# Peptides against a protein of PDB entry 5VVV: the designs that were tried, part 131

Target 1, 276 residues: chain A of PDB entry 5VVV
Amino acid sequence: FLCGVVEGFYGRPWVMEQRKELFRRLQKWELNTYLYAPKDDYKHRMFWREMYSVEEAEQLMTLISAAREYEIEFIYAISPGLDITFSNPKEVSTLKRKLDQVSQFGCRSFALLFDDIDHNMCAADKEVFSSFAHAQVSITNEIYQYLGEPETFLFCPTEYCGTFCYPNVSQSPYLRTVGEKLLPGIEVLWTGPKVVSKEIPVESIEEVSKIIKRAPVIWDNIHANDYDQKRLFLGPYKGRSTELIPRLKGVLTNPNCEFEANYVAIHTLATWYKSN
Target 2, 276 residues: chain A of PDB entry 5VVV as posed
Amino acid sequence: FLCGVVEGFYGRPWVMEQRKELFRRLQKWELNTYLYAPKDDYKHRMFWREMYSVEEAEQLMTLISAAREYEIEFIYAISPGLDITFSNPKEVSTLKRKLDQVSQFGCRSFALLFDNIDHNMCAADKEVFSSFAHAQVSITNEIYQYLGEPETFLFCPTEYCGTFCYPNVSQSPYLRTVGEKLLPGIEVLWTGPKVVSKEIPVESIEEVSKIIKRAPVIWDNIHANDYDQKRLFLGPYKGRSTELIPRLKGVLTNPNCEFEANYVAIHTLATWYKSN

## One batch from the design tools (peptide; made by RFdiffusion4, then SolubleMPNN)

Design b2_p20_4_s4 (from b2_p20_4, 12 letters changed)
Fold by OpenDDE base, seed 3:
Structure b2_p20_4_s4 (fold): chain B 276 residues (1-276), chain A 20 residues (1-20)
Amino acid sequence: as target 1 above (276 residues)
Amino acid sequence: MEKYEKSKERYKKIALEDRA
C-alpha cells in the first residue's frame, strides 16, 4: 500500500530542505511514499525533453538519497503529454534517455502522467493509434518494459476522475482501453468522483476498479489549494471510509502549496491509514 | 507555455467548482 504525499500542485515547488523535512515526517508517521510531480518544474512538464544539468542532477541525487535514508519510496513523475508525438520514435527515445538519467540518480520508481492535457492526437498519431488511450498505453508499456519493469510504476490517465469520464466511468472507452491494454504491473492514479473529491465513496472505487482492472492509487486533492492560494485547507483527512484501504493500491495526498500548512493534512492521513 | 497555461487555468476553474 503506497501512502504519503504527491508534490503535484501548480505553483512554487517545495525547496529541497522542505522535501527532506517531509521525508522525516513521513517516516515518523509510518508513511512510505513521495511522488515528485511539481507542475511548475520545467523539466517535469513544459520542457520534459530537457536533461537535467549537473547542478540539478546533484540536487535530485541528494533528494533521492535522503528519501532512501528515511525509507521513503521516491517516485519520479514526468508529464510529456502537452506536446509529445506518441508515434515518433525520437520522442520515445528522448523520454527513455530522460528516465535513464533519473535512474542513474538512484531512482527506482517512476510515473507517467497524462493529466491536464487536451484529448487530441496529431495527424501522425491518428495514423498509428486507434485512440488517445491506445497511444498513451503504448508508450507507457514500452517505457515500463524499457526500465526493466520497476516494482512501482504509475500511470495518470487523462480521465483521472469521474467527471472527466465520457460518457461515465463504467462506459468510458478511454478507461476501458487503459484497463485492457495497460500492463498489469502498472498502477493507475485516480482523484475520485471529482478533481477535488469532498468524498470518495466505496462504490465509486469499485466502479473504477472494474473498468481499469486493478485497484487505483488515489491522488487526493482534498487539501490542494493551488487553484485558490487565498485559502488554506487545514482540516483533517476525511470523507474517505477506511473500507477503501483494502480496495486501493495507495493514497497520495496532494496538499497545500504552503509546506508549513500541511501538518494536519498529512498527520490525519497517517492516522486514517493506521486505523485499518 | 500557452498549452501549459491553458491547462492550468482549466484545472483551476474545475477545482474551484469542485470545492464549492
Scores: peptide ipSAE 0.766, ipTM 0.971, DockQ to the pose 0.921
Fold by OpenDDE base, seed 5:
Structure b2_p20_4_s4 (fold): chain B 276 residues (1-276), chain A 20 residues (1-20)
Amino acid sequence: as target 1 above (276 residues)
Amino acid sequence: MEKYEKSKERYKKIALEDRA
């Protein structure tokens, strides 16, 4: 069971010292996972093709080593979906080289994210792939196999919540393709019925699990504030029955951008997780 | 950059609506 934090917000990423402090807190609270997915890291999303510099490499190596020291699984995410051409072998090779570099930093767990992108393929991809889901699954499976089938590999669908599913969760052709064609060792990220789910009903998890043919990992935006940084969400982790725990592969909270605001959010997630 | 900003603003709008 993956339980911890995703740094998955828009806005200023946390500094390396904050991330190291996070790992210390995660260990202390018996949480086990950190997903590196800061949307404003240029080399994560906007400039995903760009290799890390020597200085950036040293920082990431130090961060990954710190995660290991605190027994926290460090998952490196990349979000190529804004401008990747799935059918172009040069794009696939560029993605491979980027993940090879991160593997050299000592990273062993990875995520490929297709969140917050348009649902349309370019003309070249439409000639090769039957649907957007087929294109995403193809590259995800290829990358997963290329990396030697790492123990933890996450996929974030473009339809990552109930409200993004067309026509709905149980009938989504996109999620059906993901469920049928995504390799079984790849985990699927999900935010619940909504992008920000006040509640995640058990029935909603059973519904999505059926179509994707696996238990999801919750990307939980309950404490996210990147959409309105004038607000801080300082309340406890709530609106999730402990009956979800046996029905999930994990829960990763995407909390407030302000690192110092997240004590209650993360601590109460840990209490929730241990209550089962 | 333009695609990033458009996607960010779409997310922010939806997330605000979900929080309300």
Scores: peptide ipSAE 0.768, ipTM 0.971, DockQ to the pose 0.918
Fold by OpenDDE base, seed 2:
Structure b2_p20_4_s4 (fold): chain B 276 residues (1-276), chain A 20 residues (1-20)
Amino acid sequence: as target 1 above (276 residues)
Amino acid sequence: MEKYEKSKERYKKIALEDRA
């Protein structure tokens, strides 16, 4: 069971010292996972093709080493979906080289994210792939296999919550394709009924699990504030029954942008997790 | 840049609506 934090917000990423402090807290609270997905890291999303500099490499190596020191699984995410051409072998090779670089930093767990992108393929991709889901699954499977089928590999669908599913979760051709064609060893990220889900009902997890043919990892935006940084969400982790735990592969909270605001959010997630 | 900003603003709008 993956339980911890996703740094998955829009806005200024946390500094390395904050991330190290996070790892210490996660260990102390018996949480086990950090997903590196800061949207404003330009080499994560906007310029995903760009290799890390020597200085950035040193920082990431240090960060990954710190995660290991605290027994935290460091998952490196990349979000190529804004402008990748799935059918272009050069794009696939560029993605491979980027993940090879991160593998050299000592990273062993990875995520490929297709969140917050247009649901349209370019003309070249339409000639090769039957659907957007087919394109995403194809590259995801190829990357997963290329990396030697790492123990933890995550996929974030474009339809990552109930409100993004067309026509709905249980009938989504996109999620059906993901369920049927995504390799079984790849975990699927899910955000619940909404982008910000006040509640995640058990039935909603059973519904999505059926179509994706696996228990999801929750990317939980309950404490996210990147959409309204005038607000801080300081309340406890709520609206998630502990009955979800046996039906999930994990929970990763995407909390407030302000690192210092997240003590209660993360601590209460830990309490929730231990209550099963 | 434009695609990133457009997607970001779409997310923000939806997230804000979901939180209300």
Scores: peptide ipSAE 0.768, ipTM 0.970, DockQ to the pose 0.916
Fold by OpenDDE base, seed 4:
Structure b2_p20_4_s4 (fold): chain B 276 residues (1-276), chain A 20 residues (1-20)
Amino acid sequence: as target 1 above (276 residues)
Amino acid sequence: MEKYEKSKERYKKIALEDRA
C-alpha cells in the first residue's frame, strides 16, 4: 500500500529542504511514499525532453538519497502529454533517455502522467493508434518494460476522475482500453469522483477498479489549493472510509502549495491509514 | 507555454467548481 504525498500541484515547487523535512515527517508517521510531480518543474512537464543540468542532477540525487535514508519510496513522475508525439520513435527515445538519467540518480520508481491534457491526438498519432488511450498505454508499457519493470510504476490517465470519464466511469472507452491493455504491474492514479473529491465512496472505487482491472492509487486533492491560493485547507483527512484501504493500492495526498500548511493534512492521512 | 497555461486554467476552473 502506497501512502504518502504527491507533490503534484501547480505553483512554486517545494524546496529541497522542505522535501527532506517531508521525508522525515513521512517516516515518523509511518508513511512510505513521495511522488515527485510538481507541475512547475519545467523539466517534469513543459520541457520534459530537457535533461537535468549537473546542478539539478546533484539536487535530485541528494533528494533521492534522502528519501532512501528515511525509507521513503521516491517516485519520479514525468508528464510528456502536452506535446509528445506518441508515434515518433525519437520522442520515445527522448523519454527513455530522460528516465535513464533519473535512474542514474538512484531512482527506482516512476510515473507517467497524462493529466490535464487535451484528448486530441496529432495526425501522425491517429495513423498509428486507434485511440488516445492506445497511444498512452503503448508508450507507458514500452517505458515500463524498458526500465526493467520497476516494482512501482504509476500511470495517470487523462480521465483521472469520474467527471472526466465519457460517457461515465463504467462505460469509458478510454478507461476500458487502459484496463485491458496497460500491463498489470502498472498502477493507475485516480482522484475519485471529481478532481477535488469531497468524498470518495467505496462504490466509486469498486466501479473504477472494475474497468481499469486493478485497485487504483488515489491522488487525493482534498487539501489541494493550487486552484485557489487565497484558501488554505487545514482540516483533517476526511470523507474517505477506512473501508477504502483494502480496495486501494495506495493514497497519495496532493496538499496545499504552502508546505507548512500541510501538517494536519498529512498527519491525519497517516492516522486514517493506520486505523485499518 | 500556451498549452501549459490553458491546461492549468482549465484545471483550476474545474477544481474550484468541485470545491464549491
Scores: peptide ipSAE 0.770, ipTM 0.971, DockQ to the pose 0.963

Design b2_p20_5_s1 (from b2_p20_5, 10 letters changed)
Fold by OpenDDE base, seed 5:
Structure b2_p20_5_s1 (fold): chain B 276 residues (1-276), chain A 20 residues (1-20)
Amino acid sequence: as target 1 above (276 residues)
Amino acid sequence: MEEKYEESKKYYEKVALEDL
């Protein structure tokens, strides 16, 4: 069971010292996972093709080593979906080289994210792939196999919540393709019925699990404030029955951008996780 | 790329606010 934090927000990323402090807190609270997915890391999303500089490499190596010191699984995410051409072998090879670099930093767990992107494939991809889901699954499976089938590999679908599913969760052709064609060792990220789910009913998890043919990992936006930085979510982790725990592969909270605000959010997630 | 990034961010902000 993956339980911890995703740094998955838009806006100023946490500094390395905040991330190390996070790992110390995660260990203290018996949480086990950190997903590196800051939207404003240019080399994560906007410029995903660009290799890390020597200085950035040293920082990431130090961060990954710190996660290991605190027994926190460090998952490196990349979000190529803004402009990748899935059918282009050069794009696939560029993605491979980028993940090879991160693997050299000592990273062993990875995520490929297709959140918050246009659903329309380019003309070249439409000639090769039957759907957007087929294109995403193809590259995800290829990357997963290329990396030697790492123990933890996450996929974030473009339809990552109930409100994004067409026509709905149980009938989505996109999620059906993901369930049928995504390799079984790849985990699927999900935010619940909504982007910001006030509640995640058990029945909603049973529904999505059936179509994706696996238990999801919750990317939990309950404490996210990147969409409105005038708000600060200081309340406890709530609206999730403990009956979800045996039906999930994990829960990763995407909390407030302000690192110092997240004590209650993360601590109460840990209490929730230990209550079952 | 910056334009596509800002479009994706604005899309997220919109749909996240609709969930409140």
Scores: peptide ipSAE 0.595, ipTM 0.938, DockQ to the pose 0.957
Fold by OpenDDE base, seed 3:
Structure b2_p20_5_s1 (fold): chain B 276 residues (1-276), chain A 20 residues (1-20)
Amino acid sequence: as target 1 above (276 residues)
Amino acid sequence: MEEKYEESKKYYEKVALEDL
């Protein structure tokens, strides 16, 4: 069971010292996972093709080493979906080389994210792939196999919540393709019925699990505030029954952008997780 | 790329606020 934090917000990323302090807190609270997915890291999303510099490499190696010291699984995410051409072997090779670099930093766990992107394929991809889901699954499976089938590999679908599913969760052709064709060792990220789910009913997890043919990992936006900088979510982790725990592969909270605001959010997630 | 990033961000902000 993956339980911890995703740094997955829009806005100023946390500094390395905040991330190290996070790992110390996660260990202390018996949480086990950190997903690196800051949207404002240019080399994560906008410029995903760009290799890390020597200085950036040193920082990431230090961060990954710190996660290991605190027994926290460091998952490196990349979001190529803004402009990748899935059918172009050069794009696939570029993605491979980027993840090879991160593997050299000592990273062993990875994520491919296709959240918040246009679902229209380019002409070249339409000639090769029958749908956007087929294109995403193809590259994800290829990368997963290329990396030697790492123990933890995550996929974030473009339809990552109930409200994004057309016509609905159980009938989505996109999620059906993901469930049928995504390799079974790849985990699927999900935010619940909504982008910001006030509640995640057990029945909603049973529905999505059936179509994706696996238990999801919750990317939990309950404490996310990047969509409204006037809001700060200081309340407890709530609206999730502990009956979800045996039905999930994990829960990663995407909390407030303000690192100092997240004590209650993360601590109450840990209490929830230990209450089963 | 910055334009696509900002469009994606604004879309997320909109849908996240509609969910509250």
Scores: peptide ipSAE 0.588, ipTM 0.937, DockQ to the pose 0.967
Fold by OpenDDE base, seed 4:
Structure b2_p20_5_s1 (fold): chain B 276 residues (1-276), chain A 20 residues (1-20)
Amino acid sequence: as target 1 above (276 residues)
Amino acid sequence: MEEKYEESKKYYEKVALEDL
């Protein structure tokens, strides 16, 4: 069970010292996972093709080493979906080289994220892939296999919540393709019925699990505030039955952008997790 | 690229707010 934090928000990423402090807290609270997915890391999303500089590499190596020191699984995410051409072998090779670099930093767990992107494939991809889901699954499977089938590999679908599913979760052709064609060892990220799910009913997890043919990892936006900088979510982790725990592969909270605001959010997630 | 990023962000912000 993956339990911890995803740094997955829009806005200023946490500094390395905050991330190290996070790892200390995660360990102390018996949480085990950190997903590196800061939208404002340009080399994660906007410039995903760009290799890390020597200085950035040193920082990431240090961060990954710190995660290991605190027994936190460091998952490196990349979000190529803004402009990748899935059918272009050079794009796939570029993605491979980027993940090779991160592997050299000592990273062993990875994620491919296709959140918050246009559903329209380019003309070249339409000639090769039957759908956007087919393109995403193809590259995800190829990368997963290329990396030697790492123990933890995550996929974030473009339809990552109930409200994004057309016509609905159980009938989504996109999620059906993901479920049928995504390799079994790849985990699927899900935010619940909504982008920001106040509640995640057990039935909603059973529904999505059926179509994706696996228990999801919750990317939990309950404490996310990147969509409204006037809000801080200081309340406890709630609206999730502990009956979800045996039905999930994990829960990664995407909390407030303000690192200092997240004590209650993360601590109460840990309490929730340990109450099973 | 920056434009696509900002469009993506605004889309997320919109949908996240609509889901509240």
Scores: peptide ipSAE 0.608, ipTM 0.940, DockQ to the pose 0.914
Fold by OpenDDE base, seed 1:
Structure b2_p20_5_s1 (fold): chain B 276 residues (1-276), chain A 20 residues (1-20)
Amino acid sequence: as target 1 above (276 residues)
Amino acid sequence: MEEKYEESKKYYEKVALEDL
């Protein structure tokens, strides 16, 4: 069971010392996972093709080593979906080389994210793939196999919540393709019925699990404030029954952008997880 | 790329605010 934090917000990323302090807190609270997915890391999303510099490499190596010291699984995410051409073997090879670099930093766990992108494939991809889901699954499976089938590999669908599913979760052709064609060792990220789910009913997890043919990992936006920086979400982790735990592969909270605001959010997630 | 990034961000922000 993956339980911890995703740094998955828009806005100023946390500094390396905040991330190391997070790992210490996660270990102390018996949490086990950190997902590196800051939207404003240019080499994560906007300029995903660009390799890390020597200086950036040293920082990431130090961060990954710190995660290992605190027994925290460090998952590196990349979001190529803004402009990748899935049918172009040069694009696939560029993605492979980027993940090879991160593997050299000592990273062993990875995520490929297709959140917050247009559903329209380019003309070249339409000639090769039957749908956008087929294109995404093809590259995800190829990357997963290329990396030697790592123990933890995550996929974020473009339909990552109930409100994004057409016509609905149980009938989505996109999620059906993901469930049928995505390799069984790849985990699927999900935010619940909504992008910001006040509640995640058990029945909603049973519905999505059936179509994706696996238990999801929750990307939990309950404490996210990147969409309104005038708000701080200081309340406890709530609206999730402990009956979800045996029906999930994990829970990763995407909390407030302000690192110092997240004590209650993360501590109450840990209390919820240990109450099972 | 900056335009696509900002468009995707604004769409997310809009939907997230509607979820509250």
Scores: peptide ipSAE 0.683, ipTM 0.960, DockQ to the pose 0.973; fails the geometry check

Design b2_p20_5_s2 (from b2_p20_5, 11 letters changed)
Fold by OpenDDE base, seed 3:
Structure b2_p20_5_s2 (fold): chain B 276 residues (1-276), chain A 20 residues (1-20)
Amino acid sequence: as target 1 above (276 residues)
Amino acid sequence: MMEKYEKSKERYFKAALEDL
């Protein structure tokens, strides 16, 4: 069971010292996972093709080493979906080289994210793939296999919540393709019925699990505040029955952008997890 | 790329605010 934090918000990323402090807290609270997915890291999303510099490499190596020190699984995410051409072998090779570099930093767990992107494929991709889901699954499976089938590999679908599913969760052709064709060793991220789910009913998890043919990992935006600079979410982790735990592969909270505001959010997630 | 990034950000923000 993956339980911890995803740094997955829009806005100023946390500094390395904050991330190290996070790892210490996660260990203390018996949580086990950190997903690196800061949307404002240019080399994560906007310029995903660009290799890390020597200086950036040193920082990431240090960060990954710190995660290991605190027995936190460091998952490196990349979001190529803004402009990747799935059918172009050079794009696939570029993605492979980027993940090879991160592997050299000591990273062993990875994620491919296709959140918050346009649903339309380019003309070249339409000639090769029957759907957007087929294109995403193809590259994800290829990368997963190329990396030697790491123990932890995550996929974030474009339809990552109930409200984004067309026509709905159980009838989504996109999610059906993901469920049928994504290799079984790859985990699927999900935010619940909504982008920001006040509640995640057990029945909603059973529904999505059926179509994706696996238990999801919750990317939980309950404490996310990047969408409203006037808000801080200082309340407890709530609206999730502990009956979800045996039905999930994990829960990663995407908390407030302000690092110092997240004590209650993360601590109460830990309490929730240990209450099962 | 910046335009695509901003559009993606806005899509998320709009959806998140509608869920409140």
Scores: peptide ipSAE 0.655, ipTM 0.951, DockQ to the pose 0.967
Fold by OpenDDE base, seed 1:
Structure b2_p20_5_s2 (fold): chain B 276 residues (1-276), chain A 20 residues (1-20)
Amino acid sequence: as target 1 above (276 residues)
Amino acid sequence: MMEKYEKSKERYFKAALEDL
């Protein structure tokens, strides 16, 4: 069971010292996972093709080493979906080289994210793939196998919540393709019925699990505040029955942008996780 | 690329705000 934090918000990423402090807290609270997915890391999303500099490499190596020291699984995410051409072998090779670099930093767990992108493929991809889901699954499977089938590999679908599913969760051709074609060792991220789910009913998890043919990892936006700079979410982790735990592969909370605001959010997630 | 990033961000922000 993956339980911890995803740094997955839009806005200024946390600094390295904050991330190291997070790892210490995660270990202390008996949580086990950190997903590196800051939207404003240019080399994560907007300029995903660009290799890390020597200085950036040194920082990431130090961060990954710190995660290992605190027995926290460090998952590196990349989001190529803004402009990747799936059918172009040079694009696939570029993605491979980028993840090879991160592997050299000591990273062993990875995520490929296709959140918040247009559903339409370019003309070249339409000639090769029958759907957007087929294109995403193809590259994800190839990357997963290329990396030697790492123990933890995550996929974030474009339809990552109930409200984004067309026509709905149980009948989505996109999610059906993901379920049928995505290799079984790859985990699927999900935010619940909504982008920001006040509640995640057990029945909603059973519904999505059926179509994706696996238990999801919750990317939980309950405490996310990047969409409203006037709000801080300081309340406890709630609206998730402990009956979800045996039906999930994990829960990663995407909390407030302000690192110092997240004590209650993360601590109460830990209490929830240990309650069953 | 900045335009694509901003459109992506706005799509998420709009959806998240509608969920409140």
Scores: peptide ipSAE 0.697, ipTM 0.964, DockQ to the pose 0.944
Fold by OpenDDE base, seed 5:
Structure b2_p20_5_s2 (fold): chain B 276 residues (1-276), chain A 20 residues (1-20)
Amino acid sequence: as target 1 above (276 residues)
Amino acid sequence: MMEKYEKSKERYFKAALEDL
């Protein structure tokens, strides 16, 4: 069961010292996972093709080593979906080289994210793939196999919540393709019925699990505030029955941008997890 | 790329705000 934090917000990423402090707190609270997915890391999303510099490499190596020191699984995410051409072998090879570099930093767990992108494929991809889901699954499976089928590999679908599913969760051709064609060792991220789910009913998890043919990992935006910097979410982790725990592969909270605001959010997630 | 990034961000922000 993956339980911890995803740094997955838009806005200024946390500094390395904050991330190290996070790992210490996660260990103390008996949480086990950190997903590196800061939207404003240029080399994560906007310029995903660009290799890390020597200086950036040193920082990431130090960060990954710190995660290991605190027994936190470090998952490196990349979001190529803004402009990748799935059918172009050069794009696939570029993605492979980028993940090879991160593997050299000591990273062993990875995620491919296709969140918040346009549902339309380019003309070249339409000639090769039956659907957007087929294109995403193809590259995800290829990368997963290329990396030697790592123990933890995550996929974030474009339809990552109930409200993004067309026509709905149980009838989504996109999620059906993901469920049928995504290799079984790859985990699927999900935010619940909504992008920011006030509640995540058990029935909603059973519904999505059926179509994706696996228990999801919750990317939980309950404490996310990147969409409204005038708000801080200082309340407890709530609206999730502990009955969800045996029906999930994990929960990763995407909390407030302000690192110092997240004590209650993360601590109460830990209490929730241990109450099962 | 900045335009695509901003459009992506706006898509998320709009959806997140509608969920409040």
Scores: peptide ipSAE 0.662, ipTM 0.951, DockQ to the pose 0.934
Fold by OpenDDE base, seed 4:
Structure b2_p20_5_s2 (fold): chain B 276 residues (1-276), chain A 20 residues (1-20)
Amino acid sequence: as target 1 above (276 residues)
Amino acid sequence: MMEKYEKSKERYFKAALEDL
């Protein structure tokens, strides 16, 4: 069970010292996972093709080493979906090289994220892939296999919540393709019925699990505030029955952008997790 | 690229706000 934090918000990423402090807190609270997915890391999303500089590499190596020190699984995410051409072998090779670099930093867990992108493929991809889901699954499977089938590999679908599913969760051709064709060792991220799910009913997890053919990892935006800088979500982790725990592969909270605002959010997630 | 990024961010923000 993956339980911890995803740094997955839009806005200023946490600094390395904050991330190290996070790892310390996670360990103390008996959480086990950090997903590195800061939208404003340019080399994570906008410039995903760009290799890390020597200085950036040193920082990431240090960060990954710190995660290991605190027994936190460091998952490196990359979000190539803004402009990748899935059918272009050069794009695939570029993605491989980028993940090879991160592997050299000591990272062993990875995620491919296709969140917040358009469903439309370019003309070249339409000639090769039957659907956007097919394109995403193809590259994800290839990368997963290329990396030697790491123990933890996550996929974030474009339809990552109920409200994004067309026509709905259980009938989504996109999610059906993901479920059927995504290799079984790859986990699927899900935010619940909504982008920001006030509640995640058990039935909603059963529904999505059925179509994706696996228990999801919750990317939990309950405490996310990147969409409204006037708000801080200081309340406890709630609206998730502990009955979800045996039905999930994990929960990663994507909390407030303000690092120090997240004590309650993360601590109460830990309490929730340990209550089962 | 920045335009695509901003569009993606806005898509998320809009959805997140509508969900509240």
Scores: peptide ipSAE 0.666, ipTM 0.951, DockQ to the pose 0.928

